Peptides against a protein of PDB entry 4GMN. Designs and how they scored, part 24

Target 1, 375 residues: chain A of PDB entry 4GMN
Amino acid sequence: RYANITLLALVTLASIGTDFQETLVKGNQGSRESPISAADEEWNGFDDADGDAMDVDQKSSSGEDQEEDYEEIDVKEDDEDDDDDSITSEMQADMERVVGADGTDDGDLEDLPTLRELIQTAVPQLIRLSNLPIDSDESLTIQSHALSALNNISWTISCLEFANGENANIHNAWYPTAKKIWRKTILPILEADSADLKLATQVTSLAWAVARVLHGETPTDGNPHRKFISLYHSSKQQAGGNSNSIEEPEDPFQGLGVKCIGVVGSLAHDPAPIEVNREVGVFLVTLLRQSNNVPPAEIVEALNQLFDIYGDEELACDKEVFWKDGFLKHLEEFLPKMRTLTKGIDKRTQPELRTRADEALLNLGRFVQYKKKHA

## One batch from the design tools (peptide; aimed at target 1 N151 D251)

Design b2_p14_1_s3 (made by RFdiffusion4, then SolubleMPNN; from b2_p14_1, 7 letters changed)
Fold by OpenDDE base, seed 2:
Parts: structure tokens; sequence; C-alpha cells
Structure b2_p14_1_s3 (fold): chain B 375 residues (1-375), chain A 14 residues (1-14)
């Protein structure tokens, strides 16, 4: 009885976390005159203050309009209006305020009551539930649901803009809580030598969401980057042996390998210790060198992490790792392999993977050119 | 800054 009420509350908190993300995505799309899909963000280098946008004159090749009369198959999308009754008017009002809020440094979240209650009341309980002794299938279920709720809340918050002091109130309220999730939930589970790949996937997803806000300020105690690199390798060894039993997630980007890359990439940002950055950078570059045996989604994630980590030439990691360890050569040598990999992805069966691979290929070309200019 | 890629689709709580 108490367990069923606890599980229902955890499912409800996980749903609220998801609904907030959907509302953020809808709100960000509504406030920008054009939906800049996060898939359309080209890496343009570091903004040199002299914005000479080279007009690449795309010569309009007048290809003859073969009007292939695509019969509009009127697929009645039965809009099953899944009654989006999950988003309370209060949650929607909080999300509209988050999208419109000039970042007042007032960490009290007085103007964001739902988000305040999630961070201050719900998350501390979820951290407790994620740390329950595992003595039954019921305690495993409670832990899994608590991790799902923490994942959903953490991912939602990690989708907020915190650049240039935007959402500073939310950042300041979340930052100590994110560090608490890391130290109290993530690290203990990563220290428990568990063969449970489901639990490992859940904690790695949560770790990525948390590390996307904390970056290089994520606690480095116990070298968590090495644990995630080890988990990456262990997951590959298990997948290679049991071709029958680990359903690869239908979404290539939900794989444990992608999540491990996302975590370690995020952990390697400034002000991470240079040796942490180096170990992560070498891991990521090694994936590119071994690309024939690496899923395309992991290559796409590894490239994006490399661009984010080494995009700024003023950072110590540029000189001490990128240039010193000769990463440019490896990226340049990978360009023709990336072109082949990207062309091998079927646009019809894997449209998202193809779009993200086309983007990562474009950005790789630009990044290599940028780094050659700034050598 | 590369836009933080939309978090991969959350696992549906089935």
Amino acid sequence: as target 1 above (375 residues)
Amino acid sequence: KLDPKAPPKRPSLD
C-alpha cells in the first residue's frame, strides 16, 4: 500500500519533469520567430568580434522542377488528443516565466513556485529514495522510479539557457542541488559494482543531465570520468557477446554508449583538471580512430563533445591538450571517414541520425579549418 | 556555442 502510493508519486514527478521539458521546447519555439531546431545549430567557431559573415553565395542551380505528383496520402493522423491535462496551468505559467524571465539573481525562486517545490521539496526526497538499501524487488523499483524522476527534472533544467546570466535564479537554486545529486545519488551507484545495465543506463542518463549544468565544476572526487569510460567499454563487451538479449534502444541516441560519451565530454569542460580533460579527449579521439566498430550516434556525440571542449582557444586545454597531443591531425584524418559514415546512414529509416551526422560532418570541416587558421 | 542537443528522447515511463 505505501509502496504503491510512493510509486505513483514518483511516476507523477517523472511525468511533471517531462511535461516541463515539452513546455520549454514549445515556449522556446514560440519565442523564436523561426524554430531553430537544436539540430540546425552549425558550429561557427568562436565569434571573432569582426563578424565578417562570408556570404557563401549558394549559386541557385536551377534544377528542373520535376513535379513528382506525390499523391497526398491523407494519413489521417488520428490526433489522439492525449488530453495534455498533465500540464497544470501553474506549470505552464512557471514555464512561460522561465522563457521570459530576465535572470534576476534572486535564488529564492519566489516567482516560480512549481519549480521551487520540485528543487527544494521533491528532489531531496528523490535523492533519499535513490539511496534506499536494495533488499527487495520493491526497493529496486523505487530506486528506478526515483532515478527516472531525478533524470527528468535534471534534463528539463539542463535545457534552460544559463549563458550570459540568463535564468541565474534557477541556476543558483539548482547548482547546489545538482552537486548533491552527483555526490549522494550518482557516485554511490557508480561505486556499487553492479552488473545491472538498466541501472547503469539510468544513472548515466542522470549524470549527463547533471553534468550539462555543472560541466567542469562537477566534483572530480574518485575520477568519475574513468568510471564512465570503463562503463562504456564494459557495455560494448556485453553487447558483442549477447547479440540476442539487450534490445538496442530504438533511438540510437538513447544508448548507454552515447550517454557515457555525453557525461565524460561534459566533465572535461573548463575548469576541469587538465589531466581529466586529456583522458577524456584521448578517449573521444580514440573512438574516431576506431570508428569502424563504433555506432554512428556515438561518433556524432563524440564529435560534438570535442567541438564544445576545444572550441575556445583561450582555454588551457587548447594548448595543453588539443595542440600538445596532436588532436587536429586525428580530426583531419577522420573527415573522409565521417563523409563515408554519414552517407551510409539511410535518411528514410534513420532521419534524425542522418541529420545529426550531416551537421556533425559540416561542423568537423569548419572546426578543422578554424583550428588550421589559429595554429 | 553549439546548442545543447535536445536531450535524447526521455525513456517513456511505460
Scores: peptide ipSAE 0.027, ipTM 0.736, DockQ to the pose 0.328
OpenDDE base, seeds 1, 3, 4, 5: peptide ipSAE 0.027, 0.025, 0.026, 0.026; ipTM 0.741, 0.737, 0.740, 0.733; seeds 1, 5 fail the geometry check

Design b2_p14_2 (made by RFdiffusion4)
Pose (drawn by RFdiffusion4):
Structure b2_p14_2 (pose): chain A 285 residues (1-30, 108-237, 251-375), chain P 14 residues (1-14)
Amino acid sequence: RYANITLLALVTLASIGTDFQETLVKGNQGDLEDLPTLRELIQTAVPQLIRLSNLPIDSDESLTIQSHALSALNNISWTISCLEFANGENANIHNAWYPTAKKIWRKTILPILEADSADLKLATQVTSLAWAVARVLHGETPTDGNPHRKFISLYHSSKQDPFQGLGVKCIGVVGSLAHDPAPIEVNREVGVFLVTLLRQSNNVPPAEIVEALNQLFDIYGDEELACDKEVFWKDGFLKHLEEFLPKMRTLTKGIDKRTQPELRTRADEALLNLGRFVQYKKKHA
Amino acid sequence: LLDPNTPHPNFSSP
């Protein structure tokens, strides 16, 4: 039963996690009662995956179970985070998911992050999931072991398809949990790291630049948020952004539209937003 | 319904 009974179930649950994304797209061209597949994924499939993700690991075989269990959690979390939850959008699905997203973080992402050593493959898997979960949690994400510091150290140390880089994952997840209403110091650290990435953009892969700019725009674009005054202005983030604008223009033109298009068009939008961003705040004390 | 700001897909496979 081993090869069939356990691994097959996980790979299939993960595929179900992937393909539910197509239901969302096709459903649009035309209490999760209307979405039983999603209902069952959250209430039934996910609790067992958190359990499997936790357990040792005493042996290599269970090393594979953990990995597959993390793959399924990842695919589900990612697909769910492909929904718009800003404002009142998709509120029914948000309430069904949010507590479970907190559990995945506390019971899965955090204990694994506690034992630093040793894997790159596994370190990549947890960051991918943590990025998916934090896209929904948005600074409501737990601040316990000061996880942003770990993901920040993971970025620099793992320095030794442009958007699949682990570094992009470190930028995204740390950037997502630093939105309001996060601890103002947690925001200060993450914001400093994201801005430092620009000051020292001399060697940062272009995709990681685009993600850093999107994360900053996503965080400090509201003057009512304490962190806009407490960090963005208190630490003068505005100067580095004004200084980076010329540097950002040349690197964007340094990208071959023809090889490959997506990064180029994505970077064009970031410089465009970067310019508009430098103006809006320039207008605000 | 769908998030317009969705980043590059992040899926895993076996």

Design b2_p14_2_s1 (made by RFdiffusion4, then SolubleMPNN; from b2_p14_2, 5 letters changed)
Fold by OpenDDE base, seed 3:
Structure b2_p14_2_s1 (fold): chain B 375 residues (1-375), chain A 14 residues (1-14)
Amino acid sequence: as target 1 above (375 residues)
Amino acid sequence: MLDPNRPPPDLSSP
C-alpha cells in the first residue's frame, strides 16, 4: 500500500515535470511569432495552359476474386478522450509568469507557488528517496522513479534562460538545490561504480540537466568529469562485448554516450578549473579524431559542446586550452569528415539526426572561420 | 509521450 502510493506520487511528480517542459517549449515558440507584417506580395500565378491529354490505355487484367471472409472484429473505439488536461491552471499561470518575467525581481518564489513547492518540498524528498538503501526490488523501483522525477524537474528548469540576470529568482532558488542533488544523489551513485547501465543512464541524464544550469560552478570534488569520461568508455566496451543485450534507444540522442558528452561539456564551461576544461576539451577533440568509430549523435553533441565551451575569446580557456593545445587544427581537419558523415545519414530514416548533423556542420564551418579571423 | 530524457530542443538562436 505505502509503496504504491509513493510510486503513484513519484509518477505524478515526473508527469508534472514533463508537462511543465512541454508548456515552456510551446511558450518559447509563441514568443518568436513576432507578427511578420503581411507584405501583400502578389504571387503572380504562372498561367501556362498547355493541355496535352495523354491517352493512357485501359489494359483490363482480370485478377480473380478470393473472398477471404475477414470477420469484422467490431473493436469499439472507446474514444477515451483522455483529455489529459494534466496541466493545472496554476501550473500554466506559473509558466506564463516564468516566460513573461522581466528579470527585475530578485524576489522570493512567492509568485510561482507550484515551482516553489517542487523545489522546496518535492525535491528534498526525491533526494531522500534516491538515497534509500537498495535492499529490495521495491527500493530499487522507488530509487528509479525518484531519479526520473528529479530528472524531469531538473530538465524543465534547465530550459529557462538564466543569462543576463533572466529568471534570477528561479536561478537563486534552484542553485543550492541543484548543488544538493549533485552532492547527495549524483556523486554517491557515481562513486558506487555500479554495473547497472540503466541506473548509470538515469543518473547521467540527471547530471546533465543539473550541469546545464550549474556549468563550471558544478562541484568539482572527486573529479566528476573523469568519472563520466570513464563511464563513456565503459559503456562502449560493454556494447562491443554483448551485441544482444542493450536495446539501443530509438532516439540516437538518448544514448548514454551522448549524455556523458553533454555532462562533461557542461562541466567544462567557465569558471571551471583550466585543467578540467583541458581534460574535457581533449576528450571531445579525441572523439572527432576517432569519428569513424563514434556514433553520429555523439559527434553532433561533442561539436555543440566545443562551440559553447570555446565560443568566447575573452575566456581563459580560449588562450590556455583552445589555442595552446592546437584545437583549431583538429576542427579544420575534421570538416571534410563531418561533411562525409552528415551526407551518409539518410534523411528518410533519421530526419532529426540528419537535421542536427547539417546544423552542426554549418556551425563547425562558421566556428573555424571565426577562430581563424581571431587568431 | 515525449521521452522525458529528451534534451530540450536546442534553443540556441541560429
Scores: peptide ipSAE 0.022, ipTM 0.666, DockQ to the pose 0.085
OpenDDE base, seeds 1, 2, 4, 5: peptide ipSAE 0.023, 0.020, 0.018, 0.020; ipTM 0.699, 0.696, 0.689, 0.691; seed 1 fails the geometry check

Design b2_p14_2_s2 (made by RFdiffusion4, then SolubleMPNN; from b2_p14_2, 5 letters changed)
Fold by OpenDDE base, seed 1:
Structure b2_p14_2_s2 (fold): chain B 375 residues (1-375), chain A 14 residues (1-14)
Amino acid sequence: as target 1 above (375 residues)
Amino acid sequence: MLDPNRPAPDLSSP
């Protein structure tokens, strides 16, 4: 009885954490009359105001109009108003305020009551439940659901913009809680060195969500980046040996390998210790060098992390790691491999993976060009 | 912006 009530409450908290995301997506679409697809934030580098933009004369090759008569499938929009009865009016109002916030109020969460209760009331209980001694299948189930709820909440918050002081009130409320999740939930599970790949995947997903907000300010005690790099390598060894491999997730970006890359990338951002940054940067560049044996989604993620870590030339990691360890050469040598990899992805069977690989290829070209200009 | 590289939330409600 108590177990079932606890499980139901954990499922409900996990749902609430997801429903907040969906509401954030819907709210962000409603406020922009122009669908700037999230894809159009091409990595432009830092704007050097004096850069003669070389007009790349796009020679329009007029390919012939094959009028394929697309039969207008009158998809009756059955406006099944699936009244997503899951989204509370309070939750919707909180997300509408978050999306509309100009970030100028270093205030409290008074105007965000649902988010306040998630951060201040729910998350501390979820941390407690994730730390229960595992002595039964029931305690393992409770831990898994507590991790799922923490994951969904942490991910949702990690999708808020915090640059330039945006959402500063939410950032200020979340930051100490995120550090608590890291120290109390993530580190103890990683230190237990469990052979449970499901648990490892859950904790790594949570670790990525937390590290996306904390970046290089994530607690470095016990060198957690090395634990995630070790987990990455261990996961690859297991996939090669046992036909009881966890079914690769249908989404290539949900893989444990991608999650490990995302965590360690996030951990390597400024103000991370230069040695942490170096170890992660060398790991990421090594994946590119070994790309023939690395899933395309992991290559895409490793590239994005490298752009984010080393995009700013004013950072100590640019001089002390990127240039000193000769990363530019490895990125340049990887360009033709990335073009081959991206072209090898079927747009029809893996449209998302192909889109993200095309973007990462474009950004790699720009990044290499940028770094060559600033050499 | 939603980071397109966000892992989908674990929608695996059991």
Scores: peptide ipSAE 0.022, ipTM 0.702, DockQ to the pose 0.448
OpenDDE base, seeds 2, 3, 4, 5: peptide ipSAE 0.020, 0.014, 0.011, 0.019; ipTM 0.711, 0.642, 0.681, 0.697

Design b2_p14_2_s3 (made by RFdiffusion4, then SolubleMPNN; from b2_p14_2, 6 letters changed)
Fold by OpenDDE base, seed 1:
Structure b2_p14_2_s3 (fold): chain B 375 residues (1-375), chain A 14 residues (1-14)
Amino acid sequence: as target 1 above (375 residues)
Amino acid sequence: MLDKNRPPPDLSSP
């Protein structure tokens, strides 16, 4: 009885975390009609004026007038208003405020009561439940659902913009809680070194969501980046040996390898210790060098992380790691391999993976050119 | 600026 009530509450909290994300996505589509703030224009680095206009005189071939009379199939859209009654009016109102807020208010969460209760009341209980002794299948189930709920809440919050002091009230409320999730949930599970790849995947997903907000301010106690790098390598060894392949998730970006890359990439951002940044940077660059045996989604994520970590030349890691360890050469040598890899992805069968690979290839070209100009 | 499309959030189905 108590277990079933606990499980139902955990499922409900996981759903609330998802429903908030969906509401954020819907709300952000409406707000993008406001003019892009002029502050991001100052990256004027692409003054490549010289592109010779080849006048390709494409001849007008006049092909003939076949009037195929397409019968207007009056598809009555039955507006099944699937009133997704999952989102409470209070949750929606909180999310609308988060999406519509000019993030400049350093106010408390008094105006965001649902989000406040999630952070201040629910998350501390989820941390407690995720850290219970595992002595039964019931306790393992409770841990899994508590991790799922923490994951969804943490991912949703990690999708908020915190740049330039945006959502500072939410950031300030979440930041100590995120550190608590890291220290009380993530680290203890990683220290237990369980052979449970499901649990490892759940904790790594949660770790990525948390690290997307904490970045290089994530607690470095016990060198967690090395644990996720070790987990990455261990996951590859297990997939190669036993025909009990954990079914690779249908989404290539949901793989444990991608999640490990996302975590360690996030951990390596400024103000991470230069040695942590170096170890992660070397790991990521090594994946590119070994790309023949690396899934395309992991290459895409590794590139995106490298661009995020080393995109700013004013950061100590640019001089002390990127330039000092010769990363530009490895990125330049990888560019033709990335073109081949990207072209090898079928747009029809893997449209998202192809789109993200095309973007990562474009960004790799831009990044290499940028770094060559700023050498 | 680099067009960085981040991966979708890894939301666990309940």
Scores: peptide ipSAE 0.028, ipTM 0.752, DockQ to the pose 0.447
OpenDDE base, seeds 2, 3, 4, 5: peptide ipSAE 0.027, 0.027, 0.026, 0.027; ipTM 0.748, 0.749, 0.746, 0.748; seed 4 fails the geometry check

Design b2_p14_2_s4 (made by RFdiffusion4, then SolubleMPNN; from b2_p14_2, 5 letters changed)
Fold by OpenDDE base, seed 2:
Structure b2_p14_2_s4 (fold): chain B 375 residues (1-375), chain A 14 residues (1-14)
Amino acid sequence: as target 1 above (375 residues)
Amino acid sequence: MLDPNMPPPDLSSP
C-alpha cells in the first residue's frame, strides 16, 4: 500500500516532467520552424566584432529539373485522437509564460506555481527518496523511480534558454536545487561504486541534465569527471564481454557512453578548474583518435562538447589547454575520418544519427578554419 | 533525455 502510493506519485511526477518538455518543444515549434535541441544547434562561430561576413557566393548551378513523380502516398491519417490531454491548463499557462517571458525578475516563481511546487516541494522529496537505504527490491524500485522523476524534471529545465539572462527567475530557483541534486543524489550513488549498469545509466542521465545548467560551476567535490571517465571505460569493457545481455538502446544517443561524454563535457566548461578542463579535453580528443572503436553517436557528442568548451578564445582553457596541448592538430587530422564515418551511416536506418553526424562534420570544418585564423 | 521506459501512470489501480 504505502510503496504503491509512493510509486504512483513518482510515476506521476516523472510524467509531469515529460509533459512539460513536450509542451516546451511544441511552444518552441510555434516560434521556430524546427525543434533544434540545444545539443543540435549548428555552430555558427563566434561573431568577431569585425563584420567581414564571408559572402559565400553560392553560385546556384541550375541543375536540370528531374521531375521525380512523387507518388502521393495517401497516408490515411488514422486520427487516433489519443487525447492524452495529461497537460493541465495550469501547466500550459506556465509553459506559455516560460516561452513568452523576457524574464527580468529576481528568482520569483509566483507566476509559475506548478514549476515552483516541482522545484520547492517535489524535488526535495525526490532527493530524500533517492537516498533511502536499499534493503529490499521495493526500496530499489523507489530509488529508480525517484531518479527517473528527477531526470525528467532536470532535463526539462535544462532545455530552457538561460543565455543572456533569459528565464533568470527559473535559473535562480533551480540553481541551488541542482547543486543539492548533485551533492545529495548524484555523488553518493557514484561513490557507492555499484556494478548496476541500470542505476549507473539513470544517475549519469540525471548528472548530464544537472551539469547542462551548472556547467563548470558544478561541485568539484571528489573529482566527478574522473568517475564518469572511469564509468565510460567500464561500460565499454562490459559491452565487449557480453554482446547478448545489454539491449543497445534503440536510440544511439541514449547510450551510457554518450551520457558520460555529455556529463564530462558539461563539467569542463568555464569556470571549471583548468586541470578538470584538461583531463576532459584530453579524454574527448582521445576518443576522436580512437574513433575506429567508438560508436558514431559518441563521436558526435564528443565533437559538440569540444566546440562548446573551446569555442571562446577569451576563456583561459583556450590558451592553457586547446593551444598548449595542440588540440587543433588532432581535430584537423580527424576531419577525413569524420567524413568517412558520416558517409558510413545509413540515412534510411539511422536518419537522426546521420543528420547529427552531418552537422558535427560541418561544424568541425568551420571550427578548424576558425581556430586556424586565430592561431 | 527523458526516461523512455517509465510506464504511464496506471490510475486504475486503487
Scores: peptide ipSAE 0.017, ipTM 0.559, DockQ to the pose 0.062
OpenDDE base, seeds 1, 3, 4, 5: peptide ipSAE 0.016, 0.009, 0.016, 0.016; ipTM 0.554, 0.492, 0.549, 0.555

Design b2_p14_3 (made by RFdiffusion4)
Pose (drawn by RFdiffusion4):
Structure b2_p14_3 (pose): chain A 285 residues (1-30, 108-237, 251-375), chain P 14 residues (1-14)
Amino acid sequence: RYANITLLALVTLASIGTDFQETLVKGNQGDLEDLPTLRELIQTAVPQLIRLSNLPIDSDESLTIQSHALSALNNISWTISCLEFANGENANIHNAWYPTAKKIWRKTILPILEADSADLKLATQVTSLAWAVARVLHGETPTDGNPHRKFISLYHSSKQDPFQGLGVKCIGVVGSLAHDPAPIEVNREVGVFLVTLLRQSNNVPPAEIVEALNQLFDIYGDEELACDKEVFWKDGFLKHLEEFLPKMRTLTKGIDKRTQPELRTRADEALLNLGRFVQYKKKHA
Amino acid sequence: SFKPVTAPPRKPLP
């Protein structure tokens, strides 16, 4: 039963996690009662995957179970984070998911992040999941082991398709959990790291630049948030952004539209937003 | 508030 009974069930649950994304797209061209697949994924499939993700690991075989269990959690979490939850959008699905997303973080991402050593493949898997979960949690994400510090250290140390880089994952997840209403110090650190990335953009891969700019726009674009005054202005983030604008223009034009298009058009939007961003705040004390 | 124009991020690999 081994090869069939366990691994097949996980790979299939993960595929179900992937393909539910097509239901969302096709459904649009035309209490999760209307979405039983999603309802079953959250209430039934996910609790067992959190269990499997936790357990040793005493042997290599269970090393594969953990990996596959993490693949399924990842696919589901990603697909769900592909929904608009800003404002009141998709509120029914948000309430069904949010507590579970907290559990995945506390019971899965956090214990695994506790034992630093040793894998790159696994370190990549957890960051991907954590990024998916934090896209929904938005600073409501738990601040316990000061996880942003770990993901920050993971970025620099793992320095030794542009958007699949682990570094992009580190930028995204740390950036997502630093939105309001996060601890103002947690936000300060994450914001400092994201800005430092620009000051020292001399060697940062272009995709990681685009993610850093999007994360910053996403965080400090509201003057009512304590962190806009407490960090963005208190630490003068505005100067580095004004200084980076010329540097950002040349790197964007350094990208071959023809090889490859997506990064180029994405970077064009970031400089565009970067310019608009430098104006809006320039207008606010 | 500021509202940026962005393309959605891509699905990460495990």

Design b2_p14_3_s1 (made by RFdiffusion4, then SolubleMPNN; from b2_p14_3, 6 letters changed)
Fold by OpenDDE base, seed 5:
Structure b2_p14_3_s1 (fold): chain B 375 residues (1-375), chain A 14 residues (1-14)
Amino acid sequence: as target 1 above (375 residues)
Amino acid sequence: MFVPKRLPPPKPLP
């Protein structure tokens, strides 16, 4: 009985975290419909103007009109409006305030009562539940659900803009809690070195969500970046050996490899120690050099992390790592490989992967030109 | 500072 109530509460908290994320994504799309003037140059895809009009005149032949009478199967849309309107009017009001809030710098969430209770009341309990001794299948199930709820909450918060003092109240409330998740949930699980790839994937997803807010201020105690790099390599070795295909997630961007890259990339941002930045930067550049054996989604994420880490020439890592270790040469040498890789992705079967690869290719060309200008 | 063009991050699985 108590376990089932706890599991239901954890599933509900995970759902709330997901619904919050969906609403944030919808809200950020609606705010972009303000009519920014007509310099939306439609990126008309490259007109490959190679108009070799081979007029192959193949003239054949009159096949008969079989009017196959397709019976209109009147699929009654049973509008089972399972309006599981799980979004309380209070949660919706908090979301409308988050989208509209000119950020007060006060870490007080007085105006965001649902988000406040989520951060201050729910998350501390989820941290506790994620740290239960694993002595039964029930305790393992509770840990997994607690990690899922922490993941969804942390991902949702990581999708807020915090640049230029935006959402400063939410940032200031979340920041100490995010550090607590890192120290109390992520590090202990990562240190236990479990062979459980499901648990490793859950903790790595949570670590990425947390590190997307904390960046280089993520606690570096015990060199967690090396553990995630090790996990990346270990996951690749296991996939190559056993024909028990760990069902690669249907979404290429949900793979453990992408998550590991996202974590270590986020950990390497300023003010991360230069040694941490270097080890991560070398790892990411090495993936590009070995790209023939790397999934396209991991290449996209590795490029994205490299642009974010080394996009600012005023940072110490630009001089001490990017230029000193010759990363520009490796990025320039990778450009033709990235073009081939991107063109090889079928737009029909993998539209998201292709769109993200086209964006990463565009940014890679621009980034190389930018760095050559600011050398 | 270089600013990449960015799509929204991949959605976590629900």
Scores: peptide ipSAE 0.347, ipTM 0.880, DockQ to the pose 0.721
OpenDDE base, seeds 1, 2, 3, 4: peptide ipSAE 0.341, 0.344, 0.344, 0.346; ipTM 0.879, 0.881, 0.880, 0.880

Design b2_p14_3_s2 (made by RFdiffusion4, then SolubleMPNN; from b2_p14_3, 6 letters changed)
Fold by OpenDDE base, seed 4:
Structure b2_p14_3_s2 (fold): chain B 375 residues (1-375), chain A 14 residues (1-14)
Amino acid sequence: as target 1 above (375 residues)
Amino acid sequence: MFVPRRSPPVKPLP
């Protein structure tokens, strides 16, 4: 009886976390469509002046007017007003405030009561439930649901912009809680060294969500980056052996390999220790060198992490890792391989993967040029 | 600082 109520509450908290994330993404898309004033960067068109005036003779062949009766397929846009009646008016008001909030520094969530209750009341209980002794299938189920709810809440918060002091109140409220999730939920599960790939996938997803906010300020105790690198390699070894591999999720970006790369990449951002940054950077560059045996989604994520980690020349990791370990050469040598990889992705069957690979390829070319200019 | 062009992050919701 109590277990079923706890499970229902955990499922409800996981749903609220998802619905909140969906609406925050919809709201943040609407705010970015404010027309960036086309500053007329004069795209100096290629003056390819080769005016070979081929006189294409105007043969006026009078093709007959076949009136093809275009049956006006009245595509009723069923405005499926998906009345997503799941969002309370209070949640909607909190979301509108989060998207519009000029970052007041006080860490006070007075104006965000739903988000405050999620962070201050729900998350501490979820941490407690995720850290219970596992002694039964019921306790495993409770842990899995608590991890799912923590994941959804943490992912939602990680979709907020925190750069340049944006959402500072939310950041300041979340930051100590995120560190508590890391220390009380993520680390104990990673230290238990469970052969459960489902649990490993859940904790890695949560770790990525948390690390997307904490970055290099994520607690380095016990070298968690090495645990996730080890998990990456272990997951690849298991997939090669038993046909009862957990079906790779239909979404290539939901794979455990992508999640491991996302975690370790996020952990390697400034102000991470240079040794942590180096180990992660070498891991990521090694994936690019071995790209023939690496899923395209993992290559896309590894590139994205490399651009974020090494995009700033003022950071210590630029001099001490990127230049010192010769990463530019490896990125430049990878460009033709990335072009081949990206062209090999079918736009019809994998449109999202192709779009992200095209973007990562574009960024790789730009990044190599940028680094050559700032050498 | 280099700024990559990015589409919205993939949501790894379970």
Scores: peptide ipSAE 0.332, ipTM 0.884, DockQ to the pose 0.781
OpenDDE base, seeds 1, 2, 3, 5: peptide ipSAE 0.330, 0.331, 0.331, 0.331; ipTM 0.882, 0.882, 0.881, 0.882

